# Peptides against a protein of PDB entry 6D0Y: the designs that were tried, part 157

Target 1, 225 residues: chain A of PDB entry 6D0Y
Amino acid sequence: ETEDHLESLICKVGEKSACSLESNLEGLAGVLEADLPNYKSKILRLLCTVARLLPEKLTIYTTLVGLLNARNYNFGGEFVEAMIRQLKESLKANNYNEAVYLVRFLSDLVNCHVIAAPSMVAMFENFVSVTQEEDVPQVRRDWYVYAFLSSLPWVGKELYEKKDAEMDRIFANTESYLKRRQKTHVPMLQVWTADKPHPQEEYLDCLWAQIQKLKKDRWQERHIL

## One batch from the design tools (peptide; made by RFdiffusion4, then SolubleMPNN)

Design b2_p24_4_s1 (from b2_p24_4, 12 letters changed)
Fold by OpenDDE base, seed 4:
Structure b2_p24_4_s1 (fold): chain B 225 residues (1-225), chain A 24 residues (1-24)
Amino acid sequence: as target 1 above (225 residues)
Amino acid sequence: SAEEERRRRLAQKLLEEVEKEEKE
């Protein structure tokens, strides 16, 4: 296949088709696997690009990467490394929006058996550890907490099932930080439907409350808007 | 979204099945 054809296939996956999404993903994974010897770099770049630019297809592409990783574990590793590099670049550029999407993408890759749970826990430990660095601006510290908490809907269940003690430590550190940080009250849209309406709170406090509830509900999201 | 969550769960199931097949 040509590079252009691969691009088309990757970009169009998940669109309306006569076949099921699952079938299309498996088929595409097979095609990509077969073409890795000739187009590994191109495929890698394409997957990284769509992962970054098409957040609406996050689960589609994480699944695709998962399927591909199952076929070629080395490629999966290279992809993760590329994504981590991109995350670092985004952070250096203070592109918080891109960075958070990347963290969520990586989080979902745990569910897709591309990233090991301990590795993701380590990443989140690193994120939350930034809160202990006083020379770092609070906006940056807040972002790391946000990135951590906002990713838990995608991976919290898996991480707590496998690394509950470590996760509890991260939560404790997060809670401690949230209590001592300076609050800037910003309205936040609720991600989950709560049984009880909660008052308007600072966005991180609100997110924390939502995550605590999610944790209490054993990471089962009842209603997602 | 609820759809995204459903897709995530589906993805997990699919990948688990694939991994089982690869191990067999």
Scores: peptide ipSAE 0.025, ipTM 0.565, DockQ to the pose 0.035
Fold by OpenDDE base, seed 5:
Structure b2_p24_4_s1 (fold): chain B 225 residues (1-225), chain A 24 residues (1-24)
Amino acid sequence: as target 1 above (225 residues)
Amino acid sequence: SAEEERRRRLAQKLLEEVEKEEKE
């Protein structure tokens, strides 16, 4: 297959078709796997691009990457590295909207067996540890907390099942920070776009309350998403 | 959303099925 054809296939996956989404994803994974020897770099770039630019297809592309990773672990690793690099670039460019989405994307890759749970826990530990750095502006500290909390609907269940003690520590640190920080109201991307916080409630406090409820409900998302 | 949740469940199911097939 030509490079242009691969681009079309990757961009159009998940669209309405005569076949099921499952079938389409499996089929595409097979096609991409077969073409990796010749077009690995192109496929990698394409997947990174669509992952970044098509947030509405998050689970589609995480699943696709999961399928590819199962077939080719080296490729999966390279993809994760590329995404992490992109995350760093987004942060350097102060593109927080893109960055938070990338964190969420990476979070869902844990469910797809692309990223190990301990690695994601370590990432979140690093995020929350920023709250302890006084020389960092609160806007940045708040963002890391937001990135962490807003990703939990995607991966919280898995992380608590495997790393409950570590997650509890992260939660405790998060709670402590939220209690002592100055209140701000900054519009950010929400996991639940339909559920806007009450106008009188601070956005991080609102998110925290939602996540606490989600945790209490054993990470059942039916009431939130 | 319910749709997103369903998609995530689908993803997990797909991966589980792939893993089962690889083990068989």
Scores: peptide ipSAE 0.025, ipTM 0.565, DockQ to the pose 0.036; fails the geometry check
Fold by OpenDDE base, seed 1:
Structure b2_p24_4_s1 (fold): chain B 225 residues (1-225), chain A 24 residues (1-24)
Amino acid sequence: as target 1 above (225 residues)
Amino acid sequence: SAEEERRRRLAQKLLEEVEKEEKE
């Protein structure tokens, strides 16, 4: 297939077709695998691009990468490395919105067996460890906590199933930080729709409460957006 | 979203199937 054709296939995956999404994803994974010898760099770039620019298709592309990783482990690794590089670049550029999305994407890759649970735990440990650094502005420390907590809806279940002790430690550290940090009144950040109205809270405190509830509910969302 | 949850379940199923096929 031509480069242009590959781009079209990758961009259009998950759209309405005569075939099931399952079939389309499997088929595309096969096509991409077959074309890796000739178009590896292009395919890698395309996947990274759509992963970043099409957040509405997050699970589609994580699934695709998961299928491709199952076929070609080396390529899966290269993709993850590329995404990590992009995350680092986003952080350096202070593009926190892109960065947090990338963390969520990587989180879902754990579910797709592309990233090992211990590796993701280590990443979150690193994030939360920033809260203990004295020379780091609170806004940056807050962001790492936010990135961690806001990613748990995607991967919390898997991580607690495999690394419960380590996750509990991260939670304890997070809780300690949230108690000691300076708090300001900011708009509520609701991840889930609850039946009961929530009082106005600081956004991290609100998110923390929601995550605690989610954890209590065994990571099953009652109301999924 | 509910759709995302459905897709995650689908992803898990697909990956499990692929892994089974590779082991066979």
Scores: peptide ipSAE 0.022, ipTM 0.540, DockQ to the pose 0.036; fails the geometry check
Fold by OpenDDE base, seed 3:
Structure b2_p24_4_s1 (fold): chain B 225 residues (1-225), chain A 24 residues (1-24)
Amino acid sequence: as target 1 above (225 residues)
Amino acid sequence: SAEEERRRRLAQKLLEEVEKEEKE
């Protein structure tokens, strides 16, 4: 297959077809595996690009990468390395929106058996450890906490099943940080209920409450996703 | 979303099957 053809196949996966999504993904994984000897670099670049630029197909491409990783472990590793490099570049460029999405993507790769649970836990430990660095601006510390918490809907269940003690430690550190961090009160936006109007909570406090509820609900998503 | 969760579960099942096949 030509490079252009591979691009088309990768970009169009998950679209309406006569076959099931599962069948299409397995088929595409097979095609890509067969073409790796000739087009490895191109396939790697394409997968990284669509993973980054098509957030609406997050689970499709994580699944595809998972299937491909099962066929070619080395390629899967190279893909993860490329994504991590992209994450670092996004952070250096202060592109926080892309960065947080990449963290979510990597998180879902744990579910797809591409990234080991301990590795993801280590990443989150590193994120939350930034909160203990005094020379780092709070905005950056807040982002790492946000990136961690906002990724848990994708991977929290898996991580707690395999690394509950480590996750509890991360949660404790997160909670401690949230209690001591500086907060800005913005009275302009309020959340209204049928009973009483409430000031809108600070975004990290709100997210923390949501994640705690999710954890309590055994990571069954009800309101977040 | 519920749909995304279903897809994640599907992915897990598919990958587990693939891994089993490779071990056989």
Scores: peptide ipSAE 0.025, ipTM 0.566, DockQ to the pose 0.036; fails the geometry check

Design b2_p24_4_s2 (from b2_p24_4, 13 letters changed)
Fold by OpenDDE base, seed 4:
Structure b2_p24_4_s2 (fold): chain B 225 residues (1-225), chain A 24 residues (1-24)
Amino acid sequence: as target 1 above (225 residues)
Amino acid sequence: SSAEERRQKLAKELLEQVEEERKK
């Protein structure tokens, strides 16, 4: 296959098809695997690009990478490296929007068995540890907590299944921080039930409540966050 | 496996890099 053809395949995966998404992803993974000897760098770059630029296809591309990782573990590793580098760069540049998305993407990569659960736990421990640091603006502390909490829909189940004690510690630290931080009340981020009025709540507290509910529901998503 | 061990080591190193950038 030509590079242009690969680009087309990668960019268009998940679009309307007569076949199931799963079938298409398996097929594409097979094609990409076969072409890795000749086009590894190009494929890697393409996947990194679409992963970053097409957030609407987050789960599609994490799944694709998961499939590729299963076929070629080294390639999966290289992809993870690239994404982590991007996260590092975004954090360095204080690009919160890019960074939080990348954290979510990496989180779903754990769900897709590309990144090990302990590694993600370590990352979240690192993030939440910011809340314990002095001389850090609250907005930045809040962001790291937000990055953690907002990623849990993609990885919370897996992390609690494998690292429950560590996750409980992170949650405890998060809860402690949320109780002591300065709050600004805003409208709720999400409405779970249209039949019940929701009071105005600080955005991070709202997210916390949503995550607590998700946890209580054993990470069975009843509502899309 | 050796590959998994390498990945874990690499992940740790990368996380450390992220940590350093976070602290800046």
Scores: peptide ipSAE 0.030, ipTM 0.698, DockQ to the pose 0.018
Fold by OpenDDE base, seed 1:
Structure b2_p24_4_s2 (fold): chain B 225 residues (1-225), chain A 24 residues (1-24)
Amino acid sequence: as target 1 above (225 residues)
Amino acid sequence: SSAEERRQKLAKELLEQVEEERKK
């Protein structure tokens, strides 16, 4: 019964409340911390599950994990390890949608002081290094670049503040790859104006332009990407 | 236990608030 209560609390956090979200998260973190000695494994599994199944609550659960990590650093580490294992599994299964979401989740954990900036930089270096692999499909290379770029709205500011030189190298490698890759041209990427079709910018090129603008604006978002 | 009491209190408060919002 106590486990059922924990599940309910974890699933319902962030819903409409007369109290602030921050207050509710602090309260929940306190409850979970107190129950870790007896229900650590259950709590860990629950958090991993909701983090994956409720993407609309990404920032809620990253914040919650951040609060828990501050209270119990070892638990925070175990959670990160579990999420990394899940990322590895999703990559092995070629579940790219799940994988990219997990990368974004891990990225936001940097803002919550759960993952160190250098560790995230190392991960992105590993991703972008795929562009240098021989005899791999472009779709694979494109995905890792996409995973990197699409995560920067969440973590780019922090990474450039801490590891600007390393990030510049990653950006240079990314730009180089984007210049030499084959661009996709399909009818659905064309818009018709005055009976003249014109191709829209390819999705990675478009994303790259958006990220470059974001970087130029010192990572201050003016719109939701 | 104290932990259980806190959990029950929090659950009750959160559920009540959600229910009130759903009635709107």
Scores: peptide ipSAE 0.019, ipTM 0.504, DockQ to the pose 0.150; fails the geometry check
Fold by OpenDDE base, seed 2:
Structure b2_p24_4_s2 (fold): chain B 225 residues (1-225), chain A 24 residues (1-24)
Amino acid sequence: as target 1 above (225 residues)
Amino acid sequence: SSAEERRQKLAKELLEQVEEERKK
C-alpha cells in the first residue's frame, strides 16, 4: 500500500495543483527521501520507469532527481547508473528513439547538477567521435550527431560555462562532419510556392542552424526546438 | 570525497560500456 502511494505521488507530480510545481517537487523529494531507508529499490525503479515512459515530464523528473541527489548523493548516483545502463541497453538493442531520449534526459540531469559537466562532455565527445569512423553507416553517424545536438537545449549553457574549449572542439568536429556528409534530398520535404518549389533544408543542417542560433543567443531559448 | 571518486569511476566505466555498444 505504501508502495502504491509512492507510485501515485511520483506519477502525479507536475499535475495541476494549488501549490507551485517547485513546492510540490520539494515536498515529494522530502517524502521520497524519508522512505529511502525502506523503499530505495522501489523508488529507484519507479523513478527510472516514469522517467522513461513519461517524456513529457522530462524536466519535472530531472528536477526531482536533482532534489533527491542533493538530499541523498548515493541515491542520485544509483539513479544515474540505472539510466546509463538503460542507455547502454537501448543502444545494444538498436532502440535509437529511446536512446536519444535518454541522452537528453541525462543532459538535463547535468543541468540539475546530478551529472558532472565533464562526464557529459566525455559522452558527447564519444558520440561525435563516430564522425571519424569510416566503417560505420552514415545513418548511424548522423544519429549520434543528432543525439548530441538535440540534447544541447538542455545542457549547452552549462557545458559552455564550464567546458567551453572542449565544447568548441566538439562543435568544430560536428560542423566539419556536416559539411562532408551526404545530404538527403527528399522530394516530399519540398516547400511549394505557387511557381517555385524548393527542397526543405536537411534536418541535421536545420538542427545545426537552430543550435548555432541558440548558442549565439547565449543558450536563452526563444522558441521550442 | 571517496564517494565522489567512486561515482566518477562508475561514470567512466559506464561510458566505456556505452562506447563498446556504440562500436558494434
Scores: peptide ipSAE 0.030, ipTM 0.694, DockQ to the pose 0.018
Fold by OpenDDE base, seed 3:
Order: sequence, then structure tokens, then C-alpha cells
Structure b2_p24_4_s2 (fold): chain B 225 residues (1-225), chain A 24 residues (1-24)
Amino acid sequence: as target 1 above (225 residues)
Amino acid sequence: SSAEERRQKLAKELLEQVEEERKK
């Protein structure tokens, strides 16, 4: 395989095929594993790039990495390291949109058995701990809570199955923060149902309510959040 | 396993790096 050919294979996976997606992913994982001795660095860079630039294929690439991790455990670790480094750089650059996406990607890697549940719990504990620190702007505290809550549709079920006590603690801390944080005093758009007008909720309060409902429904999603 | 131990060590180091950036 040439570097250009590998790029094509990685970018095109998940496209229309006579074979199932699962079969194609397994095949690609085999090809990439075989080429790691010669092209490890290139493959690593390519996977990191497409994971970041093609959010519509998030689950495809998390699954692919999961398959690769099963074949080559060390490579899986190097990939996780690269993604965490990218998250660090995004946070440093205040690129919050990229950062939150990367948190979601890492969250789904837990489902693919690439990242251990305790490690993800520790990361979320780290994020929510910001709410307990003094002299931190609220907008920054709000973002870390948002990053945590908005990632739970991807990993909440797995984390509660394995670390329910720790997750309950994080939820309690989050709830406490949301009750005491300052809310904006700007007039909000009203949403209207058939016969009942409702003021638009503050975005974190709204997200919290949605996540609470998702949790109550045992993480079975009824609609896109 | 030795591989698992290495991964756990890496995970710890990565979390520390994220924490350092968070506190800046």
C-alpha cells in the first residue's frame, strides 16, 4: 500500500458498498494493521485528521479505531494520546467548538472499548471540578459543564453501568452548580405549544432537563438533543 | 498485563496534561 492509497481507503470507508459496513470496517482494519510496520505514523495522522474533520462519520471512525485497538493495543493507545493532545491544544487555543466535539468522540471510544470507563469518569470529574474553583469566569465553568452534559448521550449508559456511584456524585455537583450560577437577564424567545406558551429556558438548564429525562429513560434516546 | 499497565500510566499522564491546561 502507498500512503495515497491508504488515505483514500480511510476517507471512503462507510460509503455505499455491496458489503455491509461492519464487513468493510473489519477489512480496512486488517489492511491498516498489516501496513502499520511501514506506515504507522502516516496512518495515525490520517485517522486523527479524518476523525476531526468528518464529524458526520464519528461512529464509523470510532468503530474503526476500536477494531484496530483490538488488533494492535499499542496503536490504540497512541491514537488516544494523539486525540487527547488535540483536545489539550483546542482548549489552549479557546477553540471550544472543536474541543466539545473531541470530548464526544472520546466518549464514543469508551463504547468501542478503546478508552476505559474509569478514565472517562475521571475526565468528567476534572471538568465538573471547575465549578468548585474560585476566580474562574462563569463562561468557562459553563462550558465544562456543557461539554460533560452534551457528551452523555454518547456514553452515559456505559458509565452508569460501570461507575454509577461516581456518576451520581458528578451529577450532584452539576445540579448544585446549576442552581447557584448566575443566569442571563436578557429577554428570551418564547416557544408555543398548541395551547400553552413557554418561555425559552436558559441553555444549560434546558440541557440539564433533557439529560435528566434521558437518564430516567435509561439512556434510550427519543429524539436528537 | 504489561500493556494494560502501560495504558493506565498513559491515561494518568494525559489526564494531568488536560488538567494543567484547564487551570491556565
Scores: peptide ipSAE 0.030, ipTM 0.689, DockQ to the pose 0.019

Design b2_p24_4_s3 (from b2_p24_4, 12 letters changed)
Fold by OpenDDE base, seed 5:
Structure b2_p24_4_s3 (fold): chain B 225 residues (1-225), chain A 24 residues (1-24)
Amino acid sequence: as target 1 above (225 residues)
Amino acid sequence: SAEEERRRKLAKELLEEYEEELKK
């Protein structure tokens, strides 16, 4: 409950602060760029660390990485690779909280022109495809759906604009899975302001409904009453 | 964990150092 509220606030604050911090981040990017020839590994590790451990600054650091990527494409690529490795490690370690955050972070990197839309679509296709794997526990399948859906506030608009047909297929597969899965209720995080789900509502169904509403609202975040 | 907190702190400090450099 508190986490949901916090995440919502983080998202809103991030959006508001991004405009005001742009100039500062540009300056920081310049400083970091100048040090890349000598301290690339250090800077890379630093950014990966803050991206993982300072979730309150998600949009700030995605923007920073975007700026760095624009200055040094190779560095941007190495950063993405490092984050993907970290995501894989988190999943292997069953650290799903970190993993879902990393997916959201990667999602926002699409908006920052660090990750191409087709690449993110492919990732989400892979996530949703896990729902078709019978040897995978439902809790894990549910997590991939959760990771996908909960990331859409950050990237849904861009992906639907660029890859609408592919996204429709992913949505259809997701809906199909949600209809056939066994219902369970576990805590989840939301990134936009919305009413808390009723106790009778299954968490993924609730999230699905919220995402559907977001989609209908043309991916503009609004209060869900 | 304590280690994560240490890393977070170090990362924050390092970033702050760069930010301070921008003020020069």
Scores: peptide ipSAE 0.022, ipTM 0.543, DockQ to the pose 0.037
Fold by OpenDDE base, seed 1:
Structure b2_p24_4_s3 (fold): chain B 225 residues (1-225), chain A 24 residues (1-24)
Amino acid sequence: as target 1 above (225 residues)
Amino acid sequence: SAEEERRRKLAKELLEEYEEELKK
């Protein structure tokens, strides 16, 4: 019961006061930090659960984790490890929707200074490297490309500012794969900005075009179609 | 500062709510 009550509190923190959301989250972070010595595991589980169950509040919870990480780096690290474990489990279970969301969540944690840019680059390198494995079904390879591309609106600017050469290599490999793969529609994957792909383009090609434009427009989200 | 004071007030309110929830 206590855990449920705490979850409720965390879920509704952004709805309470006339103060800015940032101020509210900072206050909550302070409260949670004070209780970490006694309830670290509970708080960790709660944050992980809420992060996964409420995708519409992604930026709220990434910000909260960022604030907690700034206060307690050990906790931040444990949280990231837990989320990565969950990502691996989702991938093993072929739960693509949960997995892609988790990648986006982790991507935004880079902006919150919880995950270092080089670490995220390494993750994306690993994703795109799957496209080079012939024994992997194309649907799986396509998913990794989708996960990478669809996460760039959250983290592309930061990664190119810090690791432009590495990102260019990843882009080159991605482009190469997209050119050589068989075009196939996968219902479980939708374009980041639309429910359906462009009428004249396959879903990954459409997404690729959108990301290319985003990159050209200095990673400003408002400039993508 | 005024902002710090607001944050402090909010933190106290949240703490009270948190403590009440822990009692359940």
Scores: peptide ipSAE 0.022, ipTM 0.512, DockQ to the pose 0.395
Fold by OpenDDE base, seed 2:
Structure b2_p24_4_s3 (fold): chain B 225 residues (1-225), chain A 24 residues (1-24)
Amino acid sequence: as target 1 above (225 residues)
Amino acid sequence: SAEEERRRKLAKELLEEYEEELKK
């Protein structure tokens, strides 16, 4: 296949098909794997790009990466490394929107068996540890907490199944921080509908409440808004 | 291997069908 053809396939994957998405992705993974010897760099760059530019297809691309990782572990690793580098760059550039998305993407890669649960826990531990650092603006501390909490819908179940004690510790630290932080008024959209209405409150407090409920519901999402 | 090649061919065929379907 030509490079242009591969690009087209990657961009269009997940669209309407008579076949199951999984089967199509398996086929695509096979084709991409076969072309890695000749087009590795391009495929890697392309996957990274589309993963970032098409957030609506997050689960599709994480699944694809999972399949590729199963076929070529080295490529999967390189992809993760590239995404982590991008995350670091985004953080350095204070591009918090991109950064939080990347954290979510990485979180879902845990479900796809690309990233080990302990590694993700370690990342979240690092994030929450920022809340304890001196001379860090609260806005940055808040973001790390936000990045952690907002990623749990994607990976909370898996992490609690494998690292419940560590997760509880992170939660405790998070709760402690939320109690002592200065309240700010930043709007946040609620993605999940809870049976019990939550009053309007500060965005992190609101998110915390939602995550707590999700946890109580054993990480089963009921309604997505 | 021959088996890998067969799988590759099958995958390509499936993807071609997929592409054609996407064009409809």
Scores: peptide ipSAE 0.022, ipTM 0.528, DockQ to the pose 0.563
Fold by OpenDDE base, seed 3:
Order: sequence, then structure tokens, then C-alpha cells
Structure b2_p24_4_s3 (fold): chain B 225 residues (1-225), chain A 24 residues (1-24)
Amino acid sequence: as target 1 above (225 residues)
Amino acid sequence: SAEEERRRKLAKELLEEYEEELKK
């Protein structure tokens, strides 16, 4: 019964209260912190579950985790570890949609001061390094590049402010891969941008162009990617 | 602290609201 109540609270926080979302989340973080001595595992599992099942509330839950991390640093770390494990499981199961969402979620946790910028840079370095492996199918190499590029709207500004040299290296490696990869097997995967009426481009090339423009615009989004 | 108490009170109020909703 207690678990059901907590689940309901976590899922519906901010929907009906007249208070600001931030205040509600601070209150919830306080309640959860107080319950950690007795219900740490349950709370951890619950937060991981709702974060994955409600992608429309990504920023709400990253903010909640950020507030909770500020109160209990150890729990914040355990949460990140749990999400990383889930990411690895999704990748093993070839659940690319869940995996890319998790990468975006982790990316936004950098903004919430849960994950350090150098750690996220290291993750992206690992992703792009897959492009150098010849024994990996191109579809998988392409996905890692996609996961990296599609997460930059959430964290690119922060990473370039703190680790510009490392990010430039990752970009250079990405560009090099995109120039040499085969494109004949992905003609149906295309991204359309309303901004430039260019002919339909291959989805990674199109995404690359969008991210390059975003970078040029100092990471201020003008379009939904 | 006083601030922590305020936050906890707010969260408890929200919880009570949701508990009532679950009874429906």
C-alpha cells in the first residue's frame, strides 16, 4: 500500500498542485529522502521505472533526481548506476528506442548536476569509438552516432563550456565516420527539416547538419529535432 | 531545518491528495 502511494505521488507530481513545480519536487525529494533508510531499494526501482515509462516527463524526473542527489549524494550515484545498467540491458536486447531515450535522460542529468560533464564526455567518446570497430555491423555503429548526436540538444552547451577540446575531437571523429560510411542500405530513414527545403537526406547526414547548425547557434534550439 | 520541514509538509499534502484520488 505504501508503495502504491509513493508510485502515485511520483507519477502525478506537479499535475494538480497550485504550487510551482520546483516547490513540489523539493517537497517530494524531502519525503523520499526521509524514507530512504527503510525503502531505498523500492524507491530506487520506482524512480527508474517511472523515468523510463514516462518520457514526456523527462525534465521533471531529472530535476527530481537532481534535488534528491543534492540531499543524498550516494543515492544519486546508485540511481545513475541503475540507469546505466538499464542502458546496457537495452543495448543487449537491441531495444534502440529505449536506449536512445536513456542516453538523453542521462544527458539531462548533467544539467541537473547529477552526472559530471567529464563522465558524459567519456560516454560519448566510448560511443563514437565504436565507429572504429570493423567487426560491428554498421547499423550498430550508426546507432551510437545517432545516440550521441541526438542527445546534444540536451547537453551540448554544457559539455562545450567545460570540455570543448574533447568535444571537438569527438566531432572530428564523427565527421570522419559519416564521410566514409555506406548509405545505400538506409534510404528510407530520412529526416525532414522545415528550415531548409533541401532534398531528402540520409537520416544521419541530416542530423549532423542540424547539430552543426545548433552548435553554430550556440546551442539555442530553433527547431524540434 | 525550517525549510526542510516546509518542503516535507508540502509533499505530505500532495501525498494525501493522491491517496484520496486512489480511493475513487
Scores: peptide ipSAE 0.023, ipTM 0.546, DockQ to the pose 0.565

